# Ledger of designs, part 216: peptides against a protein of PDB entry 2YKT

Target 1, 231 residues: chain A of PDB entry 2YKT
Amino acid sequence: SRSEEMHRLTENVYKTIMEQFNPSLRNFIAMGKNYEKALAGVTYAAKGYFDALVKMGELASESQGSKELGDVLFQMAEVHRQIQNQLEEMLKSFHNELLTQLEQKVELDSRYLSAALKKYQTEQRSKGDALDKCQAELKKLRKKSQGSKNPQKYSDKELQYIDAISNKQGELENYVSDGYKTALTEERRRFCFLVEKQCAVAKNSAAYHSKGKELLAQKLPLWQQACADPS

## One batch from the design tools (peptide; made by RFdiffusion4, then SolubleMPNN)

Design b2_p27_7_s2 (from b2_p27_7, 12 letters changed)
Fold by OpenDDE base, seed 4:
Structure b2_p27_7_s2 (fold): chain B 231 residues (1-231), chain A 27 residues (1-27)
Amino acid sequence: as target 1 above (231 residues)
Amino acid sequence: SSSVEEELKKLTEEIEELEKKLEEIEE
């Protein structure tokens, strides 16, 4: 029946969220944490490299013939520090605004979806059972009427059962239809949330890339000329 | 027969009770 098919579709939506979306989201969070860790590792390694560069700048500053190159090396390290600070800000946002929030939601969502599905199933079954009962009673009534010497005595009750069946069938169909719409809305809400959070990440990443580009574009020409001007 | 009327009455009461329970679930 149409109602049975729609019921199946509704259950499948909930199952898809619970069995496919949420596990995939957990994996996404895990991969995000790995990415964060890797970037933190890059940050640490870069610090060591540019600290060593500063040391080279100090040596240049102590030299008689390369003092001006010391300033260049210090500027290079300073620009790196500023870029790194921007990266750290991006990473903090990535952790706090995306990963933490997704982790909190996915943990609660399993319980929520289980309850929502159970509620839907219980109410759907209740309505279905009520319909089946009315249909069964009508069938019994008809059998009694056929065996009776006065079948007209049952005519009014038969009509009442027919009307009740019609009403209950309509209610069941409407309930299942609304249930399906609700389930689809729940699914869409989860994808929308992911998109919104990823937009925030993209915005923060853009700020990092922009700052780095600007700083390097401003200083690089100066650094390139430093060796051409023999003091 | 009085027995059939009693059975029909019982069935009607059961339906009414089920409808009431359904209304209570919908609230």
Scores: peptide ipSAE 0.000, ipTM 0.262, DockQ to the pose 0.029
Fold by OpenDDE base, seed 2:
Structure b2_p27_7_s2 (fold): chain B 231 residues (1-231), chain A 27 residues (1-27)
Amino acid sequence: as target 1 above (231 residues)
Amino acid sequence: SSSVEEELKKLTEEIEELEKKLEEIEE
């Protein structure tokens, strides 16, 4: 029946969220944490490299003929520090605005969806059972009427059961239909939340890249001329 | 049925509260 098919569809949506979406989201969060850790590792390694560059700048500054190149090397290291600071801000956003929030939400969502599905199933079954009962009673009544010397005695009750069945069928269909719409809305809401949080991360990432580009574009021409222009 | 409804209501409220907190962090 239409209601049975819609019921199966509704259950499948909840199952898809619980068994596919949420586990995949947990994996996404785990991969995000791994990515964050790797980027932090890059930051640490880069610091060591540019600290060593500062040391080279110190040596240049102590020289008689290359003193100005010391300043250039210091500037290179400083620009890197500024870029790194921007990266750290991006990573903070990545952690706090995406990973932590998703983790909190997905953990709560497992319980929520379980309860929601159970509620839906219980109510759907209740309505279905009530319908089945009315149908069974009508069938029994019809059998009694066929065997009776006075079938007219049961005519009013038969009409009442027919009306009750019709009403209960309509109620069941509406309930299942609404349930399906609700389930789809719940699914969409979860994807939308992910997209929105990822957009926030993307904005912060864009800021990091822009800042780096700006700083390097500003200083690189000066650094390129440093060797050609002895002081 | 009533127990399940109560649980669902509680969890819904918790989610809404979480979403509100998230909005506050983004501001």
Scores: peptide ipSAE 0.019, ipTM 0.504, DockQ to the pose 0.171
Fold by OpenDDE base, seed 5:
Structure b2_p27_7_s2 (fold): chain B 231 residues (1-231), chain A 27 residues (1-27)
Amino acid sequence: as target 1 above (231 residues)
Amino acid sequence: SSSVEEELKKLTEEIEELEKKLEEIEE
């Protein structure tokens, strides 16, 4: 029946969220944490490299013939510091606005979806059973009427059962239809949340890359000319 | 974030309401 098909579709949506989406989201969060850790490692290693570059700049500043190159090396390190600060801001956002929020939601979502699905299933079954009962009673009444000397006696009651069956069928169909819409909305809400959070990360990442590009584009010509113009 | 905390609070309340309704149906 139409109601049975829609019921199966509704259950499949909940199952897809619980068995496919949520596990995949947990994996996504785990991969995000790994990525964050790797970036932290890169930034730490980079700090060591550019700290060593500063030391080379100090030596140049102490020289008689390379003093101006000391300033260039310091500028290179300073640009790196500014880029690193922007990266750290991006990483904080990545952690606090994406990973933490997704982790908090996915932790509660299993319990929520289990309760929601169980509620839907219980109510759907209850309405289905009530419909089946009315159909069975109508069948019994019709059998009784066929064996009776006065079938007209049961006519009013037969009409009442027919009306009750029609009403219960409509209620069941509406309930299952609403359930399906609700399930699809729940699924879409989860994807939308992921997309929105990823957009925020992308925006912060763009800011990091733009700042780095601007700083390097501004200074690189100066640095490239430094050795050609001895003091 | 206060907004995240509020969302989590709402979700918790929704879970509790669903669980309560489920108990009522099972009785």
Scores: peptide ipSAE 0.023, ipTM 0.522, DockQ to the pose 0.064
Fold by OpenDDE base, seed 1:
Structure b2_p27_7_s2 (fold): chain B 231 residues (1-231), chain A 27 residues (1-27)
Amino acid sequence: as target 1 above (231 residues)
Amino acid sequence: SSSVEEELKKLTEEIEELEKKLEEIEE
């Protein structure tokens, strides 16, 4: 029936969230943590590289003929430091605004969805059972009427049950329909939350890339000319 | 026959009451 199909669809939405979305989200969080760790590792490794570059700059500054190149090397290291500071800010946002919040939500969501599904199922079953009972009583009444010498005495009651069944059927259909809409809303809300948190990360990432581009674009021409200039 | 009709009426009323109680619990 239409109501049965809609009921199945509703349950499938909840099950999809619980059994597919949430586990996938947990995996997404785990992959995010790995990505964060790798980026932190890059930052650490880069520090070592540019610290070594500073040492080269110190040597140039101590030389008789390459002093100005020491300043260039120091500037290169400083620009890197500034870029890395932006990366660290991005990583903090990535951790605090995305990973932590998603982790918190996904852990709480299982209980919520289970309760929501159970509530829906309980009410749906109750309405369905009530309908079935009315249908059964009508059937019983009809059987009695068929066996009666005066079947017309049951006609009014039969009509009342038919009307009651129709009303209960309509109520059940409406409830299941609303349940389906609610379930779809729950699903959409979760995807929207993910999108919104990812947007925040994207903004911070854009700031990181913009700052890096700006700093390098400003200094690179100077650095490129440094060796062409006489000592 | 009248007893069966009355019984059916009572059952119908009971179902309606149960439905009402369930609605109250879910609110």
Scores: peptide ipSAE 0.005, ipTM 0.283, DockQ to the pose 0.035

Design b2_p27_7_s3 (from b2_p27_7, 12 letters changed)
Fold by OpenDDE base, seed 5:
Structure b2_p27_7_s3 (fold): chain B 231 residues (1-231), chain A 27 residues (1-27)
Amino acid sequence: as target 1 above (231 residues)
Amino acid sequence: SESEKKELEELTKLIEELEAQLKAIEA
């Protein structure tokens, strides 16, 4: 029946979220943590590299013929520091606004969806059972009427059961239809949340890249000509 | 049935509690 098909579709939406989406989201979070760790590692390694560059700048500043190149090397290190600060800000947002929130939400969502599905199933079954009972009673009444010498005695009751069945069928169909819409809304809400959080991360990442591009574009021409300038 | 009613009430309460917690995380 239409209601049975819609019921199966509704259950499948919940099952897809619980069995496909949520596990995939957990994996996404895990991969995000790995990515964060790797970027933190890059940050640490970069610090060592540019600290060593500063040391080279100090030596240049102490030299007789390369003093101005010391300033260039210091500027290079300073630009790196500014870029790194932007990266750290991005990583902080990545951790706090995306990973932490998703991790907390995915665990609660699993429990929420399980309960929501169970409630839907219980109510759907209750309505279905009530309908089946009414249909069974009508069938019994019709059998009794066929064996009776006075079928007119059962006509009013038959009409009442027919009306009741029609009403219960309509109620069940509406309930299942609403359930399906609700399930789809729940699915969309979860994807939207992921998209919104990822957009925030993307915005912060764009700021990091923009700052780096700006700083390097400003200074790189100066650095490139430094060796051509007389001491 | 009374058993089904009780179950539905318990499920409703649980859903409401979990939903409140989810909304708190989203805020």
Scores: peptide ipSAE 0.382, ipTM 0.908, DockQ to the pose 0.881
Fold by OpenDDE base, seed 3:
Structure b2_p27_7_s3 (fold): chain B 231 residues (1-231), chain A 27 residues (1-27)
Amino acid sequence: as target 1 above (231 residues)
Amino acid sequence: SESEKKELEELTKLIEELEAQLKAIEA
C-alpha cells in the first residue's frame, strides 16, 4: 500500500543516517585527527630547518663581506616562524571548532536517532494495528450479516466501521508522510551542520594562507635584491 | 495499551533531552 511504501522509505532514511552517515562521519573525524597530527609534524620539522637557516645567518654575520646577508637569512627564518605560528592557530580552531564538536554530536546523534526511529516505529505500528483491527471487525460483521435472516440489523454498524477505517487510514497516511518529511529534515540538518563547520575551517584556512602571502610578498623583493646590491 | 503509552512517554522525554543537547552544540 501507499502507506507501507512511505513507511519503508521513512525507515530507510533513519537507517541510512545511522548505518552510513554516522559511521562515515566517525571516519571523517578520525581522518581529520590524522591530518591535524601530520600538520603539527610539519611545524616541528620546519623548526629544525629554519633553526639551521639561522645558523647560516650567524655565519654570514661573522663574515667580513657578507654581514648584511646575515640579516636577510634571519628575516627569512622569522617570517616562516610567523607563518608556522599562524598554522598552529588554525589547527587549534580545526580541533576545537570542528573535530571536537563533531565527535560530541555523532555520539548524541546515534542515541537520538535510535530513539526517534523507535518512537516512530511504535506509533506507526499502533496506528496500523488499530486499522487492521477495524478491518477485521468489519469483515467479521459482514460474515455475520451474510448468515443472518435480518441483514439490515447490521447496516448502521457496517457504516460506522467503514467510516472508522477511512479515518484511520487517513491518519496513518498523514502520520507516515509527516514522519518521512521529518526524517529528511533530520538528514539535511546533519549535512548542513557539516557544511557550516567546514565553512569555518575554510575561513581559518584562508586567513592562514593570506597571512603567509602577505608576509612573503612584503619581504621577498628585498631578499631578492640583497645579492645585487652588495655593500 | 498502557505499557505502550508509557514507553512512548519515556521515548518522548529522551528525545527531548537529546534534542536540547544537540541544539546546544549546533548553536
Scores: peptide ipSAE 0.435, ipTM 0.920, DockQ to the pose 0.890
Fold by OpenDDE base, seed 2:
Structure b2_p27_7_s3 (fold): chain B 231 residues (1-231), chain A 27 residues (1-27)
Amino acid sequence: as target 1 above (231 residues)
Amino acid sequence: SESEKKELEELTKLIEELEAQLKAIEA
């Protein structure tokens, strides 16, 4: 029946969220944490590299003929420091605005969806059972009427059951239809949240890249000319 | 049934509580 089909569709939406979306989201979070760790690792490794560069700058500064190059090397290291600071800010946002919130959401969502589905199923079944009962009673009544010498005795009751069945059928259909719409809305809600949080990360990432580009664009020409300039 | 009604009430409360928490995160 139409209602049965719609019911199946509704349940499938909830199941898709619970069995596919949420597990995938958990994996996404895990991969995000790995990515964060890797980026932190890059930052740490880079620090070592540029600290070593600073050492080279110190040596240049101590030299008689390369003092100005010491400043250049220091600037290079400083620019890197600024870039890394920006990266750290981005990572904080990545962690706090995306990963943490998604993790909190997915945990709550599992419980929420389970309860929501259970409620829907319970109410749907209740309405269905009530309908079935009325149909069964009508059938019994008709059987009794058919065997009776006075069928008119049961006519009013028959009409009552017919009306009740019609009303209950309509109610069930509406309930299931609304349930389906609700389920789809819930699904969209979750995707939207992911998109929104990813947008926030993207904005922060853009800021990181922009800052890095800006700093390097400003200084690189100076550094490139350093060796060409007389001492 | 009365038992079913009670269950639905409990589920409703739970859903509302969890929804409030979810909305708080989404804000």
Scores: peptide ipSAE 0.467, ipTM 0.926, DockQ to the pose 0.940
Fold by OpenDDE base, seed 1:
Structure b2_p27_7_s3 (fold): chain B 231 residues (1-231), chain A 27 residues (1-27)
Amino acid sequence: as target 1 above (231 residues)
Amino acid sequence: SESEKKELEELTKLIEELEAQLKAIEA
């Protein structure tokens, strides 16, 4: 029936979220944590590299003919420090605004969707059973009427059951239809949340890239000409 | 049935509690 088909569609939406989306989201979170860890590793390794660069700058500053190049090397390290600070801020936001919130949400959603589906199923079944009962009673009444010498005695009651069935059928169809719309809305809600959080991450990432580009664009021409300048 | 009613009440309460928490995260 139409209601049964819509019911199956509704259940499938919830099942898709619970069995496909949520596990995929958990994997996404895990991959995000791995990515965060790798970036933290890059940060640490970069610190060592640029600390060593500072050491080279110190040696240049102590040299007889390369003192000005010491300042260049120090500036390179300082720009790195500033870029690194932006990266760390981005990573903090990545962790706090995306990963943590997604992790909290996915755990809650598992419970929420389970309860929502169960409620829907319970109410759908209740309405369906009530409809089936009325249909069964009408069938029994019709059988009784067919065996009766005075079928007119049952005509009013038959009409009452027909009306009841019509009303219950309509209610069931509306309920299932609304359930389907609700389920689709819930699915969209999850994707929208992900998109919104990714947008926040993108903004933070853009700030990191912008700051780095700005700093390097400002300083790189100076560094490139440093060796051409007399000591 | 009374059992179904009770179950629905419990589910409704749970859903409301969880929804409040979800909305807090989404805010």
Scores: peptide ipSAE 0.479, ipTM 0.930, DockQ to the pose 0.913

Design b2_p27_7_s4 (from b2_p27_7, 13 letters changed)
Fold by OpenDDE base, seed 4:
Structure b2_p27_7_s4 (fold): chain B 231 residues (1-231), chain A 27 residues (1-27)
Amino acid sequence: as target 1 above (231 residues)
Amino acid sequence: SSSEEEELKKLTEEIEKLEKELEEIEK
């Protein structure tokens, strides 16, 4: 029946979220944490490299013939420091605004969806059972009427059951239809949340990239000519 | 049935609670 098909569709939406979306989201969070860890590792390694570069700059500044190159090396390290600061800000946002929030939400969502699905199933079954009972009672009443010497005695009751069946059928169909729309809305809301959070991450990432590009573009010409200039 | 109504009520309360908690996370 139409109601049965719609019911199956509704359940499938909830099951898809619970069994496909949420596990995939957990994996996404895990991959995000791995990515964050790798970037933190890069940050640490880069610090060591540029600290060593500063040391080379110090040696140049102490030399008799390469003092000006010391300033260049220090500038290179300073630009790196500024770029790194932007990266750290991006990583903080990535952690706090995306990973942490998604992790908290996905844990609660398991309970939420379980409860929501159970509620829907319980109510759907209740309405279905009530309909079936009315249909069964009508059938029994008709059998009793056929065996009676006074069938007219049951006519009013028969009409009442017919009306009840019609009303319950309509109610069930509406409930299942609304349930399906609700389920689809729940699914869409979760995807929208992910998109919105990724947009925030993208904005922060753009700031990091822009700052780095600007700083390097400004200084690189100066650094490139440093060795050509007389001491 | 009374038992079914009670179950639905409990589930509704649970959902409402979870919805509020989720809203706080989304702030």
Scores: peptide ipSAE 0.042, ipTM 0.547, DockQ to the pose 0.805
Fold by OpenDDE base, seed 2:
Structure b2_p27_7_s4 (fold): chain B 231 residues (1-231), chain A 27 residues (1-27)
Amino acid sequence: as target 1 above (231 residues)
Amino acid sequence: SSSEEEELKKLTEEIEKLEKELEEIEK
């Protein structure tokens, strides 16, 4: 029946969230944590490299003929520091605005969805059982009427059951339909939340890339000219 | 953030409400 099909669809939405979306989201969070760790590793390695560059700058500054090149090397390291600071801000956002929030929600969501699905199933079954009962009683009444010498005495009761069946059928259909809409809304809001959080990360990532491009574009011409200029 | 905490609080309250309603239905 239409109601049975809609019921199956509703259950499938909840099952898809619980069995596909949430596990995939947990994996996404785990991969995000790995990515964050790797970027932190890059930060650490880069610091070592540019600290070594500063050392080369110090040596140049101590030289008689290359002092100005010392300043250039220091500037190169300083620009890196500024870029790195921007990266750290991006990573902070990545951690706090995406990973932490997703992790907190996904932990609660399994419990929520389990309760919501079970509630829906229980109420759907209750309404279905009530309908089935009325249908069964009507069938029994009809059999009794067919075997009776006075079938007319059952006519009013038959009409009452027909009306009850019609009403209960309508209620069941409406309940299942609303349940399906609710389930789809639950699914959509989870994807929307992910998209919104990822947008925040993307915004901060864009700021990091923009800052890096800006700083390097500003300084690179100066550095390229440094060896051509007389001391 | 305060907003995040409030959202989580609301979600928790909603879960508790659903669980309570479910218990009542199952009686």
Scores: peptide ipSAE 0.113, ipTM 0.755, DockQ to the pose 0.064
Fold by OpenDDE base, seed 3:
Structure b2_p27_7_s4 (fold): chain B 231 residues (1-231), chain A 27 residues (1-27)
Amino acid sequence: as target 1 above (231 residues)
Amino acid sequence: SSSEEEELKKLTEEIEKLEKELEEIEK
């Protein structure tokens, strides 16, 4: 029946969230943590590299003919420091505004969805059972009426059951329909939340890249000409 | 953030409400 099909679809939405979306989201969070860790590793490794660059700058500053190149090397290291600071800010935001929040919600969501689905199933079944019972009673009444010498005695009661069945059928259909809409809304809400959080990450990432580009664009021409000027 | 903490609180309350309602239906 239409109501049965709609019921199946409703249950499938909840099951998809519970069995596909949430596990995938947990994996997404795990991959995010791995990415964060890798970037932190880059930060650490970069520090060592540019500290060594500073040492080379010190040596240049001590030379007779390469003093100005020492300043260039120091500037390169300083620009890196500023870029790295921006990266650290981005990573902090990535952790706090995306990973932590997603993790907190996904853990609670299993309980929520379980309760919501069970509630829906229980109420749907209750309404269905009530409808079935009413239909069964009508059938019994009709059998009794057919065997009676006075069938008109049961006519009013038959009409009452017919009306009750119609009302219960309508209520069941509406309930299942609303349930399906609710389930779809729940699914969409979760995707929207992910999109919104990822937008925040994108903004932070853009700020990091913009700052790096700006700093390097400002200094790179100066660095490139340094070797051409022996003074 | 404060807003996220509030949302988590609301979610928790909603879960508890649903669980309570389910318990009542199962009686």
Scores: peptide ipSAE 0.109, ipTM 0.767, DockQ to the pose 0.064
Fold by OpenDDE base, seed 5:
Structure b2_p27_7_s4 (fold): chain B 231 residues (1-231), chain A 27 residues (1-27)
Amino acid sequence: as target 1 above (231 residues)
Amino acid sequence: SSSEEEELKKLTEEIEKLEKELEEIEK
C-alpha cells in the first residue's frame, strides 16, 4: 500500500542517518583530530627551524660585512611568526567551533534518533492496528448480515465502520507522510550544520592563507635584492 | 560558546521529552 511504502521510506531515512551518516561523521571528526595534531606538529617543527634562522641572523649582525643581512634574516623570522599566529588562530577555531561541536552533537544524536524512530514506529503500528481492527469488524458484520433474516438492521453499523476505516486510513497516511517529511528534515539539518561549520573553517583558512601571501609578497622583493645591494 | 551550550541544553531537553513520550506509549 501507499502508506506501507512511505513507512518503509521513513524508516530508511532514519536508518541511513544512524548507520551511514553518523558513523561517517564520527570518522570525519577523528580525521579532523589527526589533521589538527599534524598541523600542531608542523607548527612546532617550523618554530625550531626559524629559531635557528634567527640564530643565523644574530651571527650576521655581529659580522663586519654582513650586518644588513642580519636584519633580513630577522624579518624572515618575524614574517614566519606572524603567519604562525594566524595558523594558531585558525587551529583554535577548527578545534572549538568544528570538532568539539560536532563531537558533542554526534554523542547526543544516537540517543535522539533512537527515541525519535521508536516513537514513530510505535505510533505508526498503533494506528495500523486500529485500522486493521476496524476492517476485521466490518468483515464480521458483513458475514452476520448475509446470514440474517433482516440484513437492513446492520446497514447503519456497516456505514459507521466504513466511515471509521476511511478516517483511520487517512489519519495513517497523513501520519506517515508527516513522519517522512520530518525524517528528511532531520537528515537535511545535519548536512546543513556540517556545511555551515565547514564554511567557518574555510573563512578562517582563507584569512590565514591571505595573510601569509600578503606578508611574503610585500617582503620577498626586498629580501631578494639584499645580496645584490651590499651596504 | 554560550549559544552552543544553550543549543545543547535544548537538544538534551528534547531528547528527554521524546524518551518520556516513548515510555508513556509503551505503558
Scores: peptide ipSAE 0.101, ipTM 0.766, DockQ to the pose 0.064

